# Designs tried in a protein design run: peptides against a protein of PDB entry 2QAS. Part 32

Target 1, 120 residues: chain A of PDB entry 2QAS
Amino acid sequence: PPEDLMQYEAMAQDALRGVVKAALKKAAAPGGLPEPHHLYITFKTKAAGVSGPQDLLSKYPDEMTIVLQHQYWDLAPGETFFSVTLKFGGQPKRLSVPYAALTRFYDPSVQFALQFSAPE

## One batch from the design tools (peptide; aimed at target 1 M64 I66 F88 G89)

Design b2_p24_3_s1 (made by RFdiffusion4, then SolubleMPNN; from b2_p24_3, 8 letters changed)
Fold by OpenDDE base, seed 5:
Structure b2_p24_3_s1 (fold): chain B 120 residues (1-120), chain A 24 residues (1-24)
Amino acid sequence: as target 1 above (120 residues)
Amino acid sequence: PPPLLTGDPAEEPAHRAELAAMAA
């Protein structure tokens, strides 16, 4: 196939990451996500910008999925990354994930799925 | 089992099942 000098695929990927950001902003609203919507977000735990508790990231050294449905707090979707508090081992842990680290986004309520090419 | 953090251990089985069902 001919070489794509426009890098359309990359542009499309960035646009799709924007969908995740928008969805998270809706989830961060006072009323949260409209039921039965809930989000499964998969990301590379060692990607640049990912931060969180050592025990959590050590347990999932490659890739992990978080669920935003009933138990999450202080969801803060920024322009380049989002942060959220989730309980791990019964204790609240703050996780920060750049949108660029995402590999999958899924809302099973409407079977909406997105896959991304994240940096290694 | 695949890495999954649901925020509520009690809900993990259900979430895991949901993912499996949707991926089938």
Scores: peptide ipSAE 0.391, ipTM 0.863, DockQ to the pose 0.636
OpenDDE base, seeds 1, 2, 3, 4: peptide ipSAE 0.347, 0.302, 0.371, 0.388; ipTM 0.842, 0.820, 0.842, 0.856

Design b2_p24_3_s2 (made by RFdiffusion4, then SolubleMPNN; from b2_p24_3, 7 letters changed)
Fold by OpenDDE base, seed 5:
Structure b2_p24_3_s2 (fold): chain B 120 residues (1-120), chain A 24 residues (1-24)
Amino acid sequence: as target 1 above (120 residues)
Amino acid sequence: PPPLFHGDPAELPQHEAELAAMEA
């Protein structure tokens, strides 16, 4: 097959990561996500730029999924990463995840799903 | 499937079911 000098697959992946960013920005807006929309976000916990409490990351050393429905706080979607507060062991924990670390995005309310390759 | 983390144990059954449905 011919060589793709445009790197279309990479561009497409970046565009799809943009969907996640946009969705999170909607979630972070006043009022949050319109019901019944809620988000499942899967990422590699050891990917570059991922940060959070050691006990949480140790519990999920490879990959984990967070659900943003009712129990999350201070969602802050930036341009390259997002951060969010989740309760772990009864305590609020701040998690920061680069969009590049994502491996899956899902909204079951409309059965919308995306998959990505992510660096370790 | 990757481990699911959330702060509401009461909703765990629902969330696990929703993820299972995606993978079906």
Scores: peptide ipSAE 0.443, ipTM 0.886, DockQ to the pose 0.772
OpenDDE base, seeds 1, 2, 3, 4: peptide ipSAE 0.394, 0.373, 0.399, 0.379; ipTM 0.862, 0.869, 0.868, 0.860

Design b2_p24_3_s3 (made by RFdiffusion4, then SolubleMPNN; from b2_p24_3, 9 letters changed)
Fold by OpenDDE base, seed 4:
Structure b2_p24_3_s3 (fold): chain B 120 residues (1-120), chain A 24 residues (1-24)
Amino acid sequence: as target 1 above (120 residues)
Amino acid sequence: PPPLFDGDPSLLPEHQAELAAMEA
């Protein structure tokens, strides 16, 4: 097949990552997500820019899925990454994830799913 | 399947079920 010099797939992926960003911004707005919406976000834990508790990231060296529904605090969706506080072992820990590190997004309430290619 | 973390290492049955559905 002919070579794609436009890199359309990458552009499409970036556009779809924007959906996640927008969804998180809605979640971070006053009142949070409208019930029953909640988000499953999967990301590569070793991707550049990912930061969080060492013990947690070490426990999941490849991918991890976080659920934003019951136990999360101070969700801050930036332009290039989002951060959120989760309790690990009863202690609040800050997790920061670049949108580029995402591999999957899912809202089971409406069965909306997105998949992304992320650097290995 | 990727591990699930809901602000705690303990998984709720509801989330485990939703994860299973997502993985399918």
Scores: peptide ipSAE 0.251, ipTM 0.807, DockQ to the pose 0.647
OpenDDE base, seeds 1, 2, 3, 5: peptide ipSAE 0.236, 0.240, 0.240, 0.238; ipTM 0.786, 0.784, 0.778, 0.795

Design b2_p24_3_s4 (made by RFdiffusion4, then SolubleMPNN; from b2_p24_3, 7 letters changed)
Fold by OpenDDE base, seed 4:
Structure b2_p24_3_s4 (fold): chain B 120 residues (1-120), chain A 24 residues (1-24)
Amino acid sequence: as target 1 above (120 residues)
Amino acid sequence: PPPLLTGDPSLLPTYLAELAAMEA
C-alpha cells in the first residue's frame, strides 16, 4: 500500500483522545455521569507526566486500570491531563494522568471501547 | 488484562466480569 506521509492514523488517535477528555468532563460535572455509565481507563504508569503515589505506581509498573463510578473524588479533567482522587489501601491517593498515556477507554454500560498507542 | 484499581472492593467481582466481557 502507498506510504501515508500525512500520518492520518495518528491524527485519528489524537481526535479519539478528545473523546476521553470530553467524557471525563461530563463525569466531573455536577451530578457526575448519568447512570449506568461508568468508565474504565487504562494507562501506562511509566509514561511521561504520570504522577501519583510511589507505592501504587511501583505495584503496577506497566499499566493499570482505574474505574470511575462510585468511588472517586475531585476529578479534574484538564486540557493535557486529568487528575483524580481514588482510594488505595483505604487511603485517598491523587493520580495525574496525561491523555497521551492512555491505552484503553471503556464504558461497559454501552460497550463503548477505545484503544490507543501510548508513548513508551 | 491490566491490573484493576477501584476504591470499592465490594464491586471488584462485578468490575472484573465487565472487563472480561469486553475482552470476550
Scores: peptide ipSAE 0.446, ipTM 0.872, DockQ to the pose 0.774
OpenDDE base, seeds 1, 2, 3, 5: peptide ipSAE 0.033, 0.043, 0.372, 0.379; ipTM 0.600, 0.629, 0.856, 0.859

Design b2_p24_4 (made by RFdiffusion4)
Pose (drawn by RFdiffusion4):
Structure b2_p24_4 (pose): chain A 120 residues (1-120), chain P 24 residues (1-24)
Amino acid sequence: as target 1 above (120 residues)
Amino acid sequence: TYLERHIVPPEEFVPPAPPANTEP
């Protein structure tokens, strides 16, 4: 015991997904992130709401990490998901990722990191 | 306290898989 009927830990997890959304809004600002800040986003490929090239999604069965630093265009962080154009083998592709699909967040510049979807 | 459980301190940080968009 005690069983947590309020699910405080789960609410804290969702509250913290919001940091990712807020960080992506600064990155979507004209001029991008304030250097040397850059972002690593890890997400569940099969999580509902994610869309991308069928070929690309098949290459990454469950987890996929993307980096937002030198090569990303048209970052569009909606309220419930974000979409971004990245390059894979020199070929530009478009992704949409719900904040709910996120499992990790890391900025190597200040060593700030978050882990989600992990009730432990 | 619940918020801190989802924050990974640097000494406990494990790098994620290489980013998918870094392959040449």

Design b2_p24_4_s1 (made by RFdiffusion4, then SolubleMPNN; from b2_p24_4 with T1P L3A H6F F13L A17P A20F)
Fold by OpenDDE base, seed 4:
Structure b2_p24_4_s1 (fold): chain B 120 residues (1-120), chain A 24 residues (1-24)
Amino acid sequence: as target 1 above (120 residues)
Amino acid sequence: PYAERFIVPPEELVPPPPPFNTEP
């Protein structure tokens, strides 16, 4: 097969990662996501830059899924990572996830899903 | 391991498992 010197696939993947960032920025805006939109986000827990409660990350050594719907606080979508406060075991914990660590993004309300390859 | 990045068509969507942070 012909060689792609433009690396279109990489560019497309980066663009799709940008969709997640944009969606999270909408979620972080005043009023949050418009109902009934909500986000299922799956990420590699051992990816570089992932930070969170050690007990939880140890429980999920490969990947874990969080939902941004009704029980999240202080969502802060940065340029390279987002952080959010979630309750685990009834306790609020801060989670920081680089966009590069994501493996799945899903909005059930409109059945919009993205899948990503992510570093181990 | 993981496939390349792409948009999953609705007809191929499998709902993700329930998230961990669903506690009241």
Scores: peptide ipSAE 0.037, ipTM 0.619, DockQ to the pose 0.465
OpenDDE base, seeds 1, 2, 3, 5: peptide ipSAE 0.018, 0.028, 0.018, 0.036; ipTM 0.462, 0.625, 0.463, 0.625; seed 3 fails the geometry check

Design b2_p24_4_s2 (made by RFdiffusion4, then SolubleMPNN; from b2_p24_4, 8 letters changed)
Fold by OpenDDE base, seed 2:
Structure b2_p24_4_s2 (fold): chain B 120 residues (1-120), chain A 24 residues (1-24)
Amino acid sequence: as target 1 above (120 residues)
Amino acid sequence: PYADRFIVPPEDYVPPAPAFNTEP
């Protein structure tokens, strides 16, 4: 088979990561996501740039999935990572996740799903 | 196309179990 010297797969992956960033920016806008849209976000907890409470991340040594629907605060979607405050056991926890750490993105309301290869 | 490999069809997608960050 011919060799892809253009690396189209990598370019497509980067473009699709842009969809996640754009979706999070919509979620961070006043009023949040248009109902009934909500986001399942899965990421590698040990990926470079991932930060949060050690006790929380220790419970998920490989991957962690968070849901952004009603119970999230101070969502800040930057250019390379997003941060968000979520409640675990009633306690607010701040997470910071680079888009490069994402492995899955899912919106159940329209069954839109993306998957990515994330570095360790 | 390449993009199709990253867009999972609804019938093939199994959502992972979320961490407990949702409260009714």
Scores: peptide ipSAE 0.164, ipTM 0.730, DockQ to the pose 0.619
OpenDDE base, seeds 1, 3, 4, 5: peptide ipSAE 0.033, 0.100, 0.162, 0.099; ipTM 0.504, 0.669, 0.706, 0.679

Design b2_p24_4_s3 (made by RFdiffusion4, then SolubleMPNN; from b2_p24_4 with T1P L3A E4D H6F I7V F13Y)
Fold by OpenDDE base, seed 3:
Order: structure tokens, then sequence, then C-alpha cells
Structure b2_p24_4_s3 (fold): chain B 120 residues (1-120), chain A 24 residues (1-24)
């Protein structure tokens, strides 16, 4: 097949990452997500830009999944990354994740799922 | 269309690992 110098696959994935960003912006709005919508987000923990408690990230050397339903606070969806406070073992922790680090997005309420390629 | 490759149909979806921010 001919060589794709435009990198359309990467462009398409980035466009769909925009869906995740938009969904998170809705989740961050007053009132949060409309019931019964909730989000499962999976990302590469060693991807560039991922930050959080070292002890937490160490428990997940490859990928980590978080759920945004009722137990999330101070969700801040930026243009290139989002940050959120979640409870792990009962303790609130701040996590910052670039959209480029995402590998999976899922809303079970409507069975909407996305998968992405993310750098190691 | 091209983008359909990244929208996973329900029958092909493999659930991710359990979320980390749940009660132990």
Amino acid sequence: as target 1 above (120 residues)
Amino acid sequence: PYADRFVVPPEEYVPPAPPANTEP
C-alpha cells in the first residue's frame, strides 16, 4: 500500500481523543455527569506527562484504570491534559493525565467505547 | 469510514482492568 505521509490514523485518533476531552468537560460542569453516565478511563502510567503519587503509580507499572461516577473532585479538563482528585484506599490523591496517554475510554451506560494507541 | 476503526463495537469490547479508585 502507498505510504501515508499525512498520518491520517494519528489525526483520527486525536480527533476522537477530543471526545474524551469533551466528555470530561461535561463531567466537570456543575451537576456532573447526567445519570446514569459514568466514565472508565485507562491510561499508560509511564507515558510522558502522567503525574501523581509515586506509591500509587508504582502499583500500576503499565496501565491504570480510573472511574468517574460519584467519587471524583476538582476535575479540571485542560486542553492537553486533565487532572482530578480521586480516593485510593480512602485517601484523596491528585492525578494528572495527558489525553495522549489514554488507551481506553468507556461509558457503560450506553456502551460507548474508544481505544487509542499511546506511547510507552 | 476510517474513524470507525477506533470506535469499538460492544461485541468486540474487552473491559479494562478494574478501576483503581474503588474501595479495597
Scores: peptide ipSAE 0.247, ipTM 0.787, DockQ to the pose 0.682
OpenDDE base, seeds 1, 2, 4, 5: peptide ipSAE 0.027, 0.243, 0.246, 0.241; ipTM 0.561, 0.785, 0.784, 0.774

Design b2_p24_4_s4 (made by RFdiffusion4, then SolubleMPNN; from b2_p24_4, 8 letters changed)
Fold by OpenDDE base, seed 1:
Structure b2_p24_4_s4 (fold): chain B 120 residues (1-120), chain A 24 residues (1-24)
Amino acid sequence: as target 1 above (120 residues)
Amino acid sequence: PYFDKFIVPPEDFVPPAPPFNTQP
C-alpha cells in the first residue's frame, strides 16, 4: 500500500488523547466525576516528562496504572500533561504525566477503554 | 495499602472487549 505521509494513525491517537484530557478536566471540575465514573490511567514510567517519587517510578520501570476514584487531590489537567497528588505508603506524593506517555485509559463504570502507543 | 489499591500492575489491567481504539 502507499505510504501514509499524513500519519493519520498518529493524528487519530492525538485526537483520542484529547478524550483523556477532557475526562480529566471533568474530574478536576467542582464536584469531581459523576458517580460511579472513575478512571484507570496507564502510562510509561520512563517516558519523557514523567515525574514523581523516585522510589515508586523505580519500582515500576515499564508501566504503571493509577486509579482516580476516591483518593486523589489537586488534580491539575494541563494542556500537555496532568498532575495529581496520590498517597503512596501513606504519604502524599505528586505525580506528573504527559498525555503522550499514556498507553491505556479505562472507565470501568461504563467499560470505556482506550489504548495508545507511547514512547518508551 | 495505598499502593495495592491505587497502583495497579499492567498485568492486572485488562480493558473490556472490544476496546475503543486498540493500537498495534
Scores: peptide ipSAE 0.028, ipTM 0.499, DockQ to the pose 0.060
OpenDDE base, seeds 2, 3, 4, 5: peptide ipSAE 0.026, 0.026, 0.018, 0.025; ipTM 0.600, 0.582, 0.466, 0.597; seed 3 fails the geometry check

Design b2_p24_5 (made by RFdiffusion4)
Pose (drawn by RFdiffusion4):
Structure b2_p24_5 (pose): chain A 120 residues (1-120), chain P 24 residues (1-24)
Amino acid sequence: as target 1 above (120 residues)
Amino acid sequence: AAEEEAEREAQIAQGNAEADAALA
């Protein structure tokens, strides 16, 4: 014991997914992130709401990490998901990722990191 | 194209290793 009927830990998890959304809005600002800040985003490929090229999603069965630093265009962080154009083998592609699909967040510049979807 | 894809994957592997250390 005790069983947590309030699920405080789960609420704290969701509250923290919001940091990723807020960080993506600063990155979507004209001029991008304030250097040397850049972002690593890890997400569940099969999590509902994610869309991408069928070929690309098949290459990454469960987890996929993307880096937002030198090569990303048209970052569009909605309130419930974000979409961004990245290059894979030199070929530009478009992704949509719900904040609910996120499992990890990391900015190597200040070594700030978050882990989600992990009730432990 | 293959060289660019390999560099991309190396960068992601390095960043994931660093994130593991930061979350430990």

Design b2_p24_5_s1 (made by RFdiffusion4, then SolubleMPNN; from b2_p24_5, 15 letters changed)
Fold by OpenDDE base, seed 3:
Structure b2_p24_5_s1 (fold): chain B 120 residues (1-120), chain A 24 residues (1-24)
Amino acid sequence: as target 1 above (120 residues)
Amino acid sequence: SEEELEEQQKEIEELLAQMDEALA
């Protein structure tokens, strides 16, 4: 079969990751997401660039899903990663996640879902 | 609390199932 020298599959995957980035930027804007939209984001906790509280990451050694709906603060969607403050054990903890570490994205309000392959 | 986190994760698992259905 013909060889794809354009690497369209990779470009498509990058574009889809761009959707997550765009959604997070909307969430970070003043006023947040329009209700009832909220985001479930799953990522590999041991992926390169992931950082956060040791106790939390230790509890979820493979993958973790965070919910961006009511209990999150200082969401900062960068170009290569996003960071957010979550309440864990009654205390705020900072989490940083590269978009490349994402494996799933879901908005239950409209049942919009994306899945990605991430490094082990 | 840890208990609250566990309950939250349970709900997440249920929603992940919904996600899988949406992707099917």
Scores: peptide ipSAE 0.039, ipTM 0.619, DockQ to the pose 0.540
OpenDDE base, seeds 1, 2, 4, 5: peptide ipSAE 0.024, 0.028, 0.029, 0.028; ipTM 0.537, 0.515, 0.610, 0.516

Design b2_p24_5_s2 (made by RFdiffusion4, then SolubleMPNN; from b2_p24_5, 12 letters changed)
Fold by OpenDDE base, seed 3:
Structure b2_p24_5_s2 (fold): chain B 120 residues (1-120), chain A 24 residues (1-24)
Amino acid sequence: as target 1 above (120 residues)
Amino acid sequence: SAKELEELEKQKAELEAQADQALA
């Protein structure tokens, strides 16, 4: 098959990652996500740029899914990564995740799902 | 099937997320 020097598939994936960024920016706005929208976000915990508590990352050595619905604070969706505070066992933990580390995005309220390939 | 397995893995991930972020 012909060689794609434009890397269109990669560009398409980046565009779809933009959907996640936009959704998180909506979630970070005053009032949060409009009910009943909520998000399940899965990412590679060992991907470059991922930052969080050692105990938490050790518990999930490959992939981890977080829920943004009832308990999330200080969501900060940047241009290349987002950070958020979540409670695990009642303890607040700060996570920083590059959009490039994402492997899955899902909003069950409207059954909207996206899947991505992320580097290890 | 592979498709069924993929769906189960998604459900597992969501369940784990809910459990870890449950109220303490």
Scores: peptide ipSAE 0.207, ipTM 0.743, DockQ to the pose 0.052
OpenDDE base, seeds 1, 2, 4, 5: peptide ipSAE 0.193, 0.176, 0.169, 0.175; ipTM 0.736, 0.725, 0.721, 0.720; seeds 1, 2 fail the geometry check

Design b2_p24_5_s3 (made by RFdiffusion4, then SolubleMPNN; from b2_p24_5, 15 letters changed)
Fold by OpenDDE base, seed 4:
Structure b2_p24_5_s3 (fold): chain B 120 residues (1-120), chain A 24 residues (1-24)
Amino acid sequence: as target 1 above (120 residues)
Amino acid sequence: SKKEEEEQLKQIEELLQQMDKALA
């Protein structure tokens, strides 16, 4: 097959990462996501810029999926990363995830799914 | 609790399967 010197796939993925950011911004707005929409987000836990509790990252050394439906707080979607508070082991933990670290995005309410290539 | 966590993980896994189907 011919060589793609334009890197169209990377461009497309960057554009689609924008969907995740936009969705998170909707979720962070007053009232949250419209029912029954909710989000499953998978990311590489060792990707650059990922930060969170040591016990959480140790439990998920490769990838982790978080659910943004009813049990999350202080969602803050930035331009390059988002942060959110989740309960882990019964305690609130702050997690920060760059959009570039994402590998999957899913809204089961409408079966909308995205998949990304993320750095190791 | 541990039981609640296990149940949540189970539900996540089931939904991840649905996601995989959607991506196929």
Scores: peptide ipSAE 0.123, ipTM 0.719, DockQ to the pose 0.598
OpenDDE base, seeds 1, 2, 3, 5: peptide ipSAE 0.050, 0.089, 0.023, 0.024; ipTM 0.639, 0.680, 0.517, 0.545

Design b2_p24_5_s4 (made by RFdiffusion4, then SolubleMPNN; from b2_p24_5, 13 letters changed)
Fold by OpenDDE base, seed 4:
Structure b2_p24_5_s4 (fold): chain B 120 residues (1-120), chain A 24 residues (1-24)
Amino acid sequence: as target 1 above (120 residues)
Amino acid sequence: SEAEEQKQLEEIARLQAEFDAALA
């Protein structure tokens, strides 16, 4: 098969990553997501730009899934990454995840699912 | 608590299956 020098698949995935960013911006807006919408986000923990509690990231050497429903604070969706505070071991921890690190996005309320190929 | 976190992890695992089904 011919080689795709345009990298259309990558461009398409980047466009779909925009959906995640947009969804997170809605979640970060006053009032949060409209019920019953909530988000499950999976990302490569070793991807460039991922920052978080070392003890937690060590437990998930490949991928980690976070839930944005009731137990999250200070969600800040930036241009290239988002950050959010979650409780792990009862302690609030700040997690920063580049959109490029995402591998899965899921809203169980409407069964909307996206998956991405993320660099390690 | 750790118990609460474990419960959440189990919930995540359950929903991972639903995720796969949603993509199918």
Scores: peptide ipSAE 0.140, ipTM 0.727, DockQ to the pose 0.616
OpenDDE base, seeds 1, 2, 3, 5: peptide ipSAE 0.100, 0.137, 0.135, 0.134; ipTM 0.702, 0.725, 0.728, 0.728

Design b2_p24_6 (made by RFdiffusion4)
Pose (drawn by RFdiffusion4):
Structure b2_p24_6 (pose): chain A 120 residues (1-120), chain P 24 residues (1-24)
Amino acid sequence: as target 1 above (120 residues)
Amino acid sequence: SAEALREAMQAAGEEALAAQEAVS
């Protein structure tokens, strides 16, 4: 015991997914992130709401990490998901990722990191 | 545990960054 009927830990998890959304809005600002800040985003490829090239999604069965630093265009962070164009083998592709699909967040510049979807 | 997590995320980021910057 005690069983947590309020699920405080789960609410704290969701509240923290919001940091990722807020960070992506600063990155979507004209001019991008304030250097040397850049972002690693890890997400569940099969999590509902994610869309991408069928070929690309098949290459990454469950987890996929993307880096937002030198090569990303048209970052569009909606309220419930974000979409961004990245390059894979020199080929530009478009992704849509719900904040609910996120499992990790890391900015190597200040070593700030978050882990989600992990009730432990 | 927090340090190991940062190391694991750094390694995964380096691999992802290398894949994005690769040209076929």

Design b2_p24_6_s1 (made by RFdiffusion4, then SolubleMPNN; from b2_p24_6, 13 letters changed)
Fold by OpenDDE base, seed 2:
Structure b2_p24_6_s1 (fold): chain B 120 residues (1-120), chain A 24 residues (1-24)
Amino acid sequence: as target 1 above (120 residues)
Amino acid sequence: SMEELIREMERRGREAEAEQLAVD
């Protein structure tokens, strides 16, 4: 078969990562997401650029899923990564996750799902 | 499949939510 020198699949994946970024920017805007929309985000915890409390990340050596619905604070969606504060054990924890580290994105309210191939 | 992905994400989401809502 012909060789794809354009790398269209990679382009498509990057475009889809843009959907996540856009969704997070909507969530971070005043008023948050329109109800009942909320987000499940899964990422590789050992991917480059992922940062957070060591005690938390050590519990999830491969992947971690976070929920952005009712209990999240200071969501900051940047151009290459987002950061957010969530509670674990009743304690606020700050996570920073590059979009490149994402493996899954899901909005249960409309059953919208995306999958990504994240680098190790 | 997409159906399998959705089922898995629903599970992971519920578990993550429970962890984030737990006080201890």
Scores: peptide ipSAE 0.612, ipTM 0.926, DockQ to the pose 0.731
OpenDDE base, seeds 1, 3, 4, 5: peptide ipSAE 0.606, 0.611, 0.606, 0.610; ipTM 0.925, 0.926, 0.925, 0.925

Design b2_p24_6_s2 (made by RFdiffusion4, then SolubleMPNN; from b2_p24_6, 11 letters changed)
Fold by OpenDDE base, seed 2:
Structure b2_p24_6_s2 (fold): chain B 120 residues (1-120), chain A 24 residues (1-24)
Amino acid sequence: as target 1 above (120 residues)
Amino acid sequence: MREELIREMQEAGEKALAEQLAVD
């Protein structure tokens, strides 16, 4: 096949990452997501820019999935990454995840799924 | 393909949710 000098696939991937960003911004808005929408987000824990409690991240050497449904706090969807507080073992933990680190996004309520290629 | 992805994510999410809800 001919060489794609436009790099359309990369553009498409970036656009799809924008869907995640937009969804998180909706979740962070007053009132949160319209029920029953909720989000499952998977990311590479060792990707550049990922940060959080070392003891927590060490339990997930490759990927980690987090759920944003009812118990999440201070969701802050920035332009390049988002941060959120979740509880693990009853303790609040702050995670910061670049959108580039995402590998999967899913909303069970409508079975909407996205996959991404993330850097290691 | 899509069905497989959905199955995997559903399982991963449910597991993650349980972890986030657990107190210990």
Scores: peptide ipSAE 0.634, ipTM 0.921, DockQ to the pose 0.732
OpenDDE base, seeds 1, 3, 4, 5: peptide ipSAE 0.630, 0.632, 0.632, 0.630; ipTM 0.920, 0.921, 0.922, 0.920

Design b2_p24_6_s3 (made by RFdiffusion4, then SolubleMPNN; from b2_p24_6, 13 letters changed)
Fold by OpenDDE base, seed 2:
Structure b2_p24_6_s3 (fold): chain B 120 residues (1-120), chain A 24 residues (1-24)
Amino acid sequence: as target 1 above (120 residues)
Amino acid sequence: SRERLIREMEEAGRKAEAEQLAVD
């Protein structure tokens, strides 16, 4: 088979990661996401750039899924990563996740799903 | 497959939500 010197697959993956970024920016805008839209996001907890409370991340050695629906605060979607505050055990925890660390994205309301290959 | 992905995400999401809503 011919060699792809353009790296189209990588470009496509980056474009799809852009969908997640755009969705998060919509969520962070005044009023949040239009109901009933909400997001499930899975990421590699040991990926470069991922940060959060050690006690929390230690419970998820491989991947972690977070839900952005009713209980999330200070969602800040940057250009390379997003940060958000969620509660665990009743305590607020701040997580910072690079888009490159994402492995799965899903919106249950319309069953829209994306899957990514994240760095090991 | 897409179907498998959806099934797994539905489960992962429900579990994650429960953990985020738990008080202890």
Scores: peptide ipSAE 0.678, ipTM 0.939, DockQ to the pose 0.739
OpenDDE base, seeds 1, 3, 4, 5: peptide ipSAE 0.673, 0.676, 0.676, 0.675; ipTM 0.938, 0.938, 0.938, 0.938

Design b2_p24_6_s4 (made by RFdiffusion4, then SolubleMPNN; from b2_p24_6, 10 letters changed)
Fold by OpenDDE base, seed 2:
Structure b2_p24_6_s4 (fold): chain B 120 residues (1-120), chain A 24 residues (1-24)
Amino acid sequence: as target 1 above (120 residues)
Amino acid sequence: SREALIAEMEAEGEKALAEQLAVD
């Protein structure tokens, strides 16, 4: 096949990652997401820039899915990564996830799904 | 397929939600 010097697929992936960022910014805005919208986010736990409690991340050697519906706090969607506080075992845990680490994004309310290629 | 992807995400999300809601 012809050589793609434009790297269109990569550009498309970046654009789609922008959808996630935008969605998270909506979620972080006052009032949160309009019901019944909520987000399922899957990411590579060992990807560069991913950070959180070791005891938590140790349970997910490859990928982890988090749910942003009702029980989430201090969602902070930055330009390259987002951070959020979730509870596990009743304990609040802070996670920081680069958008580049994402592998899946899903909104069950409208069955909107995205898949991404993340660094191995 | 898209259908399979959705099914997987639904299952993963359900599991994740349960873990986030658990108090133990």
Scores: peptide ipSAE 0.674, ipTM 0.939, DockQ to the pose 0.734
OpenDDE base, seeds 1, 3, 4, 5: peptide ipSAE 0.667, 0.673, 0.672, 0.669; ipTM 0.938, 0.939, 0.939, 0.938

Design b2_p24_7 (made by RFdiffusion4)
Pose (drawn by RFdiffusion4):
Structure b2_p24_7 (pose): chain A 120 residues (1-120), chain P 24 residues (1-24)
Amino acid sequence: as target 1 above (120 residues)
Amino acid sequence: PADSAVPAAEFDALFAEANLFRPP
């Protein structure tokens, strides 16, 4: 015991997914992130709401990490998901990722990191 | 060629050294 009927831990998890959304809005600002800040985003490829090139998604069965630093265009962070154009083998592609699909967040510049979808 | 995807092993190594913030 005790069983948590309030699910405080789960609520804290969701509240923290919001940091990723807020960080992506600063990155979507004209001029991008304030250097040397850059972002690593890890997400569940099969999580509902994610869309991308069928070929690309098949290459990454469950988890996929993307880096937002030198090569990303048209970052569009909606309220419930974000979309961004990245390059894979020199070929530009478009992704849409719900914040709910996120499992990790990391900015190597200040070593700030978050882990989600992990009730432990 | 340019690639924006990070291999899981490389990212796991980097993430292990991070200051992981945890919720209460």

